# Peptides against a protein of PDB entry 5OK6, part 151

Target 1, 215 residues: chain A of PDB entry 5OK6
Amino acid sequence: ELPGLDSQWRQIENGESGRERPLRAGESWFLVEKHWYKQWEAYVQGGDQDSSTFPGCINNATLFQDEINWRLKEGLVEGEDYVLLPAAAWHYLVSWYGLEHGQPPIERKVIELPNIQKVEVYPVELLLVRHNDLGKSHTVQFSHTDSIGLVLRTARERFLVEPQEDTRLWAKNSEGSLDRLYDTHITVLDAALETGQLIIMETRKKDGTWPSAQL

## One batch from the design tools (peptide; made by RFdiffusion4, then SolubleMPNN)

Design b2_p25_6_s2 (from b2_p25_6, 14 letters changed)
Fold by OpenDDE base, seed 1:
Structure b2_p25_6_s2 (fold): chain B 215 residues (1-215), chain A 25 residues (1-25)
Amino acid sequence: as target 1 above (215 residues)
Amino acid sequence: STAEFEERLRKEVEALKPMQELMNK
């Protein structure tokens, strides 16, 4: 059952758990398509529950690039294309109005950047490959705040590398050359890694030599 | 050499461009 219109407005907009509440690192926030949200605002501000301004089910279809992988369109802008809601507010709206059938929620995490928290709407998708078989790739999402060490561990796991095998990473840069990722303690952001970037995992040979050093 | 390795990988990466373009879309 729908709460009163004033109650809805207070829960979503003016509550301590509303859309204007402070961001906290690690928390989940959700995207809501802007037109739907504006329709909801008009509905609850109109004061008539039977109004023709009823927003219906939440529909984020216009935010998705495809309905297979449910990838977001590139270049979406907060306040123009979508509104960010904290988990509590999102769940209230879903419980009241529903979500379009088959459509997943767009959940994102708050990350801590130097001197600012933000919702990471676009995590970095890296294309992980092995140096000796570029035809087998794994696309994996990482936060900008994840370490290169985590990228390396993830690559090792995806390619089933044995613990005793030594590995290192190379990144293909925008110029088409390869940069070695020497420091595993820096972040994906610090390394300036971007979505779609090729990351090559090199495995050390049993003789103790690196493939790249023998060529 | 490292340069030869990089050149080999460059060529292999170029062959993967169509796949990357599909993945980035």
Scores: peptide ipSAE 0.026, ipTM 0.571, DockQ to the pose 0.051; fails the geometry check
Fold by OpenDDE base, seed 4:
Structure b2_p25_6_s2 (fold): chain B 215 residues (1-215), chain A 25 residues (1-25)
Amino acid sequence: as target 1 above (215 residues)
Amino acid sequence: STAEFEERLRKEVEALKPMQELMNK
């Protein structure tokens, strides 16, 4: 059942738990398509529940590149293309209006950067491969705040690398050369890794030599 | 050498570029 229009407005726009509430690292926020949200605002501000301004179900279709992987379009801008809502507010709107059939929620995490919290709308999608089988890739999303160590662990897990096997990472740079990711304590951001970038996991040989050192 | 390895990998990666472009879509 839809609550009263004023109640809806207060619930969603409340500065303590609504759209304007402080970001906290690790929390989930959700994207709502801007035109739908503006339509909702107009509806609840109009004071007439039977108004022609009724927004209908939430439909984020215009934010997606495809309806298969539900990847976001590139270059979306907060306040222009979408608004961000905390989980509680999102769930209220979904419960009141519904979400377009088959469309997933656009959930994103708050990350902590050195001096700011942000909702990470675009995590870094890396192409993980092994040095000896570049044709078998695992596409994995990472936060900019994730360590290279996590990327390495994730690569090991995806490729079922045994615990006793030693591995290291290389990144293909924009010039097409390979950069060794020596420091596993730096972040994806610090390493300047980008979406679509190829990350090559090299596995140490049983003889203790690295494939790259034998050439 | 590391340089030879990097060059080999570069060539292999470039050869797979069309497939990578498909996978990134």
Scores: peptide ipSAE 0.030, ipTM 0.604, DockQ to the pose 0.052; fails the geometry check
Fold by OpenDDE base, seed 2:
Structure b2_p25_6_s2 (fold): chain B 215 residues (1-215), chain A 25 residues (1-25)
Amino acid sequence: as target 1 above (215 residues)
Amino acid sequence: STAEFEERLRKEVEALKPMQELMNK
């Protein structure tokens, strides 16, 4: 059942689970298309439930690049293209108005950056490959706060590397050269890794030598 | 050498770039 218009406004905008609540690391937030949200604001502020301002179901279609993989368009801006809502507020709106059939929710996590919490709308997508077969890639999403060690573990898992095999990472830079990722404790952000960047996993040979050291 | 390794990998990646772009679309 749809609550009263004033109750909707208070719950979404000014409640403990409202849009303006402080960000906390690890929490889930959701994107709502800006025009729909503005239509909802107009509806609930108008005070007339029978008004022509009814927003209908949530439709985030304009935020997606495609309806196959449901990837976000690049360059979306908070407050212009979308509004961020905490999980509770999102679930209320979905329960009241519904979500367009077939569209997934756009869930994102709050991450802790140096001196700031931020909703990570665009995780880093890395292309993981093996040094001996560059034609087989796995695209994997990572947080900017994830360690290079996690990237390495993920690459090992995706390529079914045995625990006894020793591996290390290289990143292809913008100049086409390879930068070795020596420190596995730094973050994806600290390593300045970018979406679409190629990450090469090198596997140590059985003789104890590295393929890169023999060339 | 590391430089030769990097150059080989660069050439292989450049040759595969069109295929990778197709697979990511």
Scores: peptide ipSAE 0.028, ipTM 0.594, DockQ to the pose 0.053; fails the geometry check
Fold by OpenDDE base, seed 5:
Structure b2_p25_6_s2 (fold): chain B 215 residues (1-215), chain A 25 residues (1-25)
Amino acid sequence: as target 1 above (215 residues)
Amino acid sequence: STAEFEERLRKEVEALKPMQELMNK
């Protein structure tokens, strides 16, 4: 049974624990399709539980690019296409109204940037490859706040690189050339890495030489 | 040279782009 309409409003849209509460780094937030959310607002503000304004189950279908990988469409805008809810508020709405069958929740994390906290709706998907086998890629998601060192470690893990093997990264830039990622302490954001960008892991030869340095 | 290496890799990557697009579909 649904809670009272006023109780729903207070639970979801309050400034302390609901939609309007401050962002906190590391917290999970969820996307809700804007039209559905506005329908819900109209329903709970109307004061009639039997109203024709009943929103039905949450359906984020219009936010997805595909129903295979459940990737978001590019260029979605907060407040226009979706609203962000903290985990508790999202779970309340799902418990009350349900989520469209088979559709995954759109969970995102709050990240700490130098001057702001932000829900990272679009994490960076990088194409990780080895310098000697560009045909075998691993697509991996990273936060903009992740270090290049983490990207390197992740690449090593995905390609089962042994601990004694020395490796380094190159990024394919927009001009089609390769930029070496020398500093592993900078972030994905600092390195200006973008979704779909190719990251090449170079492995040092047994003779101690780098494949790139000898050409 | 590093430049020659980069150019070689660039060409190899571009040749594989259609395959990569298929993998991401």
Scores: peptide ipSAE 0.028, ipTM 0.575, DockQ to the pose 0.053; fails the geometry check

Design b2_p25_6_s3 (from b2_p25_6, 13 letters changed)
Fold by OpenDDE base, seed 2:
Structure b2_p25_6_s3 (fold): chain B 215 residues (1-215), chain A 25 residues (1-25)
Amino acid sequence: as target 1 above (215 residues)
Amino acid sequence: STAEREAELKKLVEELKPMEELMNK
């Protein structure tokens, strides 16, 4: 059942628990397409439930690149293309108006950066490969706050590397060279890794030598 | 040599370019 228009406004726009609430690291927030949200604002502010301003179901179609992978378009801007809502507010809107059939929610996490909390709308998608089989890749998403150590562990898991095998990472740089990721304690952000970047996992040989040492 | 190593790394990167192109499509 749809609550009263004033109640909807208070629940979604409440500065303590709504859209304007402080960000907290690890919390889930959701994207809502800006035009739909503005239509909803007009509807609830109009004070007439029977008005022609009814927003209909939430439809984020314009935010997606495609309806197959449901990837976001690049370069979307908060306040222009979408608004961010806390999980509670998002779930209220979905319960009241519905979400377009078959369309997934756009859930994102709040991350802690050195001096700011931010909703990470664009996590880093890395292309993971093995040095000896470049034709097989795993695309994996990472937070900018994830360590290179996590990237390495994830690569080992995806390629079913045995615990006794030693591995290390290389990143392809913009110049077309490979940079070794020596420090596994730095973050994806600190390493300046970008979406679509190739990460090569090198496995140590049984003789104790590295394949790249013979290059 | 360092130069030979850089050349082989560059070759490896060039062999991977087709895969990057597939991800950007």
Scores: peptide ipSAE 0.026, ipTM 0.559, DockQ to the pose 0.047
Fold by OpenDDE base, seed 5:
Structure b2_p25_6_s3 (fold): chain B 215 residues (1-215), chain A 25 residues (1-25)
Amino acid sequence: as target 1 above (215 residues)
Amino acid sequence: STAEREAELKKLVEELKPMEELMNK
């Protein structure tokens, strides 16, 4: 059963637990398609529960570029294409109206940048490969705030690299050349890594030489 | 395609060598 229209408004549109509350690092927020949200606002502000303005199920279909991987379209803008809701508010709306059948929620995390908190709508998707494995790749998402060290550890885990094996990373740049990622303490953002970028993990040989030196 | 990806990766491996040779000098 739907709660009263005034109760819905107060639970979703407030500064303590709703849409207007401050961002906190590590919290989950959810995207809601703008047209649906505006329809909901019109419904609850109209004061008639039997109104033709009833929004129906949440449907974020227009935000997705595909229904296979559920990737977002590029270039979506907050306030124009979608609104952001904290987890509690999102769960209320889903409980009241439902979510379109088979459609996943669009969950994103608040990240801490040097001078601002923001919801990271577009994390970086890196294409991880091994220098000697031309047939296998792993696409992995990283936060812009993740370290290159985390990228390296993740690559080692995905490729089942043994703890005693020494590894390093290379990135393919926009010019098509390779840049070595020497500093593992810098972030993905600091390294200017982009979605779809190839990251090559090189493993040292047992003789102590690097494969790249002999290729 | 898989063949295009393999060709690209092979090219990248070939491009790594000169850079490592420079870094090791």
Scores: peptide ipSAE 0.031, ipTM 0.642, DockQ to the pose 0.112; fails the geometry check
Fold by OpenDDE base, seed 1:
Structure b2_p25_6_s3 (fold): chain B 215 residues (1-215), chain A 25 residues (1-25)
Amino acid sequence: as target 1 above (215 residues)
Amino acid sequence: STAEREAELKKLVEELKPMEELMNK
């Protein structure tokens, strides 16, 4: 059942629990298409529940580049293309108005950057491969705040590397050369890794030598 | 092809080897 218009406005726009609430690392936020949200604002501010300004169900279709993988379009801007809502506010709107059939929610996480919290709308999607079998790849999303160590552990897990096997990472750079990812404690952001970037996991040989050292 | 990609990677690693050897000494 739809609550009163003033109640809806207070619930969604309330600075403590709504759209204006402080960002906290690890929390889930959701994207809402800007035009729908503005239509909703006009509806609840109009004071007439029977108004022709009724927004209908949430429809984020314009934010997606495809309806197969439900990837976001590149270059979307907060406040222009979408509004961010905390999980509670999103769930209220979905319960009141519904979500367009077949569309997934656009859930994103708050990350902690130096001196600022941000909703990470575009996590880094890396293409993971092994040095000896480039035909098998795993595409995996990482936060900019994830360590290179996590990327390495994830690659080891995806390729079923045994615990006793030693591994290391290389990144293919924009110039087409490989860069060795020596420091596993730095973040994906610090390493300047980008979406679509090829990451090669090298496995140490049983003789204790690295394949790259013998080339 | 997979073989072409593997050959490309081997070439790139071979090109990097002198730099890595220098940094690891």
Scores: peptide ipSAE 0.027, ipTM 0.608, DockQ to the pose 0.069
Fold by OpenDDE base, seed 3:
Structure b2_p25_6_s3 (fold): chain B 215 residues (1-215), chain A 25 residues (1-25)
Amino acid sequence: as target 1 above (215 residues)
Amino acid sequence: STAEREAELKKLVEELKPMEELMNK
């Protein structure tokens, strides 16, 4: 049942699950398209449940660049294009109004950066390839807080590298050269890896030499 | 040499640019 308008407003804006609640690392937050949210605000502030301002189902269609992979459009801005809600608030709105048929929720995680918590709306999408078959890529999303070690493990898993095989990563830089990712303990952020960046996994030869040593 | 290696890696990267551009569209 749809709760009273004042109860909706209090629950979503000022409740324990409110929009302005403190961010906590690892929590899930959800994107809501800004125009829908503004329509909802107008509806609950209007005081008439039978108002023509009823927002209908949550529709995030304008936030997606495609309806196949459900990727977000680039350059979306919080407060302009979307509003962030904590999981409980999102689930309340979905239970009250529904979500447009076929659309997935836009779930994102709170990450902890050195001085701030942030909802990571755009994880880093890396293009993973093997040095010996550059035509076969795996596009994988990573958090800025993920380690280079995780990127390496993920690449090994995607390419079915055997545990006994030794591997290392190279990143293509903006100058078109390859930089070796020596430290696997630093984060994606610390390594300054960006979306669309090519990451080459090199596999050590059986003779103990690296392919790149012959270049 | 290190310079030859860098040049070869640079060539390889340039050959992959079209693929990278397609994947980022």
Scores: peptide ipSAE 0.028, ipTM 0.547, DockQ to the pose 0.048

Design b2_p25_6_s4 (from b2_p25_6, 13 letters changed)
Fold by OpenDDE base, seed 1:
Structure b2_p25_6_s4 (fold): chain B 215 residues (1-215), chain A 25 residues (1-25)
Amino acid sequence: as target 1 above (215 residues)
Amino acid sequence: STEEFEKELKKLVEELKPMEELMNK
């Protein structure tokens, strides 16, 4: 059953617990398509529960690039294309109105950047490969706040690298050269890694030599 | 270009494969 319109408005728009609440690192937020949200605002502000302004189920279809991988369109802008809601507010709206059948929620995390919290709408998608088999890739999402050490560990796990094998990373840069990722303590952001970037994991030979040292 | 780099990398990988096979014997 839908709560009263004034109650809906207060639960979703209340600056302490709703849309305007402070961001906290690690919390989940959800995207809602802007036109649906504006229709909901008009409905709850109209004061007539039986109004023709009823928004129907949440439909984020216009935010997706495809219905296979449910990737977001590039270049979406907060306040123009979508509204961000904290998990509690999102779950209330879904409970009251439903979500379009088969459509996944668009969940994103709050990340801590230097002196600012932000909802990371676009995590970095890296293309991981091995130096000796460029034909086998793993596409993996990382936060901008993830370390290069995590990227390396993830690559080792995906390629089933044994613990005793020594490995290192190279990034293909925009100039078409390879940059070695020496510092594993810096973030994906600090390393300026971008979505679609090729990351090559080099494995040390049993003789203790690196493949790249022979090039 | 990106294509030249991928060709060079592929060539390097192909040149390294025989050496890896020799070293694993």
Scores: peptide ipSAE 0.023, ipTM 0.585, DockQ to the pose 0.100
Fold by OpenDDE base, seed 3:
Structure b2_p25_6_s4 (fold): chain B 215 residues (1-215), chain A 25 residues (1-25)
Amino acid sequence: as target 1 above (215 residues)
Amino acid sequence: STEEFEKELKKLVEELKPMEELMNK
């Protein structure tokens, strides 16, 4: 049974636990398509449960670029295209109204940036490859706050690199050149890595030389 | 799109083939 309209409003819009609650690093938030959310607001504010303003199930279809990979469209704007809800509020709405059949929830994490917290709607998808087998890629999602060291560890894990093998990263830049990612302590953001960017893991030769030293 | 991503990946792989050949020497 649906809660009373005032109870729904309080659960979702309450500043302590609802949409307006403070962001906390590492928490999950969920995207809700703006038109659906506005329809819900109108329904619960109308005070009539029998109203023709009933929003129906949550449908985020317009936020997706495709229904295969469920990738978000580029350039979506908070407050225009979607609203962000904390996990508790999202789960309430889904329990009350349902989610469109087959659609995954659009879960995103709160990240800590210098002096601000933000829901990372667009994490970075990197194309990881080995220097000697560029035809075998692993697409991996990273936060902008993830270190280059994490990217390197992830690449090593995906390519089953043995612990004793020495490896390093290169990024293909927009000019088509390769930039060496020297500092592994900087973030993906600090390194200005972008979605779709090719990251090449170079493995040191047994003779102690680097393949790239021949370039 | 997945197709655009795959196309971009293929292009990148093709552009880097000369480098791969150098690194495998």
Scores: peptide ipSAE 0.019, ipTM 0.515, DockQ to the pose 0.766
Fold by OpenDDE base, seed 2:
Structure b2_p25_6_s4 (fold): chain B 215 residues (1-215), chain A 25 residues (1-25)
Amino acid sequence: as target 1 above (215 residues)
Amino acid sequence: STEEFEKELKKLVEELKPMEELMNK
């Protein structure tokens, strides 16, 4: 059963679970398509439950680039294309109105940047390959706050590299040269890695030499 | 040499460009 309109407004906008609550690192937030959210605002502010302003099910279709992989469109802007809600507020709206059949929720994490918390709407998608078999790639999503060490561990796991094998990373830069990722303690952001960027994992030879040093 | 390796990898990267373009569409 739908709560009273004033109760809905208070829970979503002004409550402890409200849209304007402070961001906290590691928390989940959800995207809601702006037009739907504005229609909901009009419905609950109108005070008439029988009004023609009923928003129906949450439909985020306009935010997706495709309905197969459910990737977001590029260049979406908070407050223009979507609204961010904390998990509790999102779950209330889904419970009250439903979500369009087959659409996944658009869940994102709050990350901590050096001076601010932000909902990371666009995590970095890296193309991971091995130096000796560039035709086999794994696309993997990383936070900007993830370490290069995590990228390396993830590449090792995806390519089933044995624990005793030594590996290192190279990034293809915009000039088409290769930058070695020497420091594994810096973040994806600090390394200036971008979505679609090719990351090459080099595996050390059994003779103790690196493939790159023999070329 | 590091330069030859960078050159081979650059060539390999150019061969991957069509695949990158497919993934960014």
Scores: peptide ipSAE 0.134, ipTM 0.725, DockQ to the pose 0.049; fails the geometry check
Fold by OpenDDE base, seed 4:
Structure b2_p25_6_s4 (fold): chain B 215 residues (1-215), chain A 25 residues (1-25)
Amino acid sequence: as target 1 above (215 residues)
Amino acid sequence: STEEFEKELKKLVEELKPMEELMNK
């Protein structure tokens, strides 16, 4: 059953789980399409439950590039294209109005950046490959706050690299050259890795030499 | 788009293929 309009407003905007609550690292937040959210605001502020301003089901269709992979469009702006809601507020709205059939929730994580928490709407999607089979890629999302060490571990896991095999990463730069990721303690952000960037995992040879030493 | 990403991937694979062949010696 739908709560009273004033109760809805208070729970979503001003509650302990409201839109304006402090961000906490690791928490899930959800995107809501701005037009739908504004329609909901108008509905709950109108004071008439039978109003023609009823928002209907949550529909984030305009935020997606496609309905196959459910990737977000590039360049979406908070407050213009979407609103961020904490998990509890999102779940309330979904329980009250529903979500468009077959449409997934747009869940994102709060990350800790230097001196600021932010909902990471666009994690870095890296293209992981092995140096000896560039045709077999794994696309993997990473936080900007993830370490290069995590990227390396993830690449090892995806390619089923044995624990005894020694591996290292290279990034393809904008010039088409390969930059070695020497420091595994820096973040994806510090390494300036970008979405769609090719990351090559090199495996050390049994003789103790690196394949790249021949380049 | 997914199609653009796949196209760029294919291009990158083709560009790096000579390097792969060298690294595998």
Scores: peptide ipSAE 0.020, ipTM 0.530, DockQ to the pose 0.784

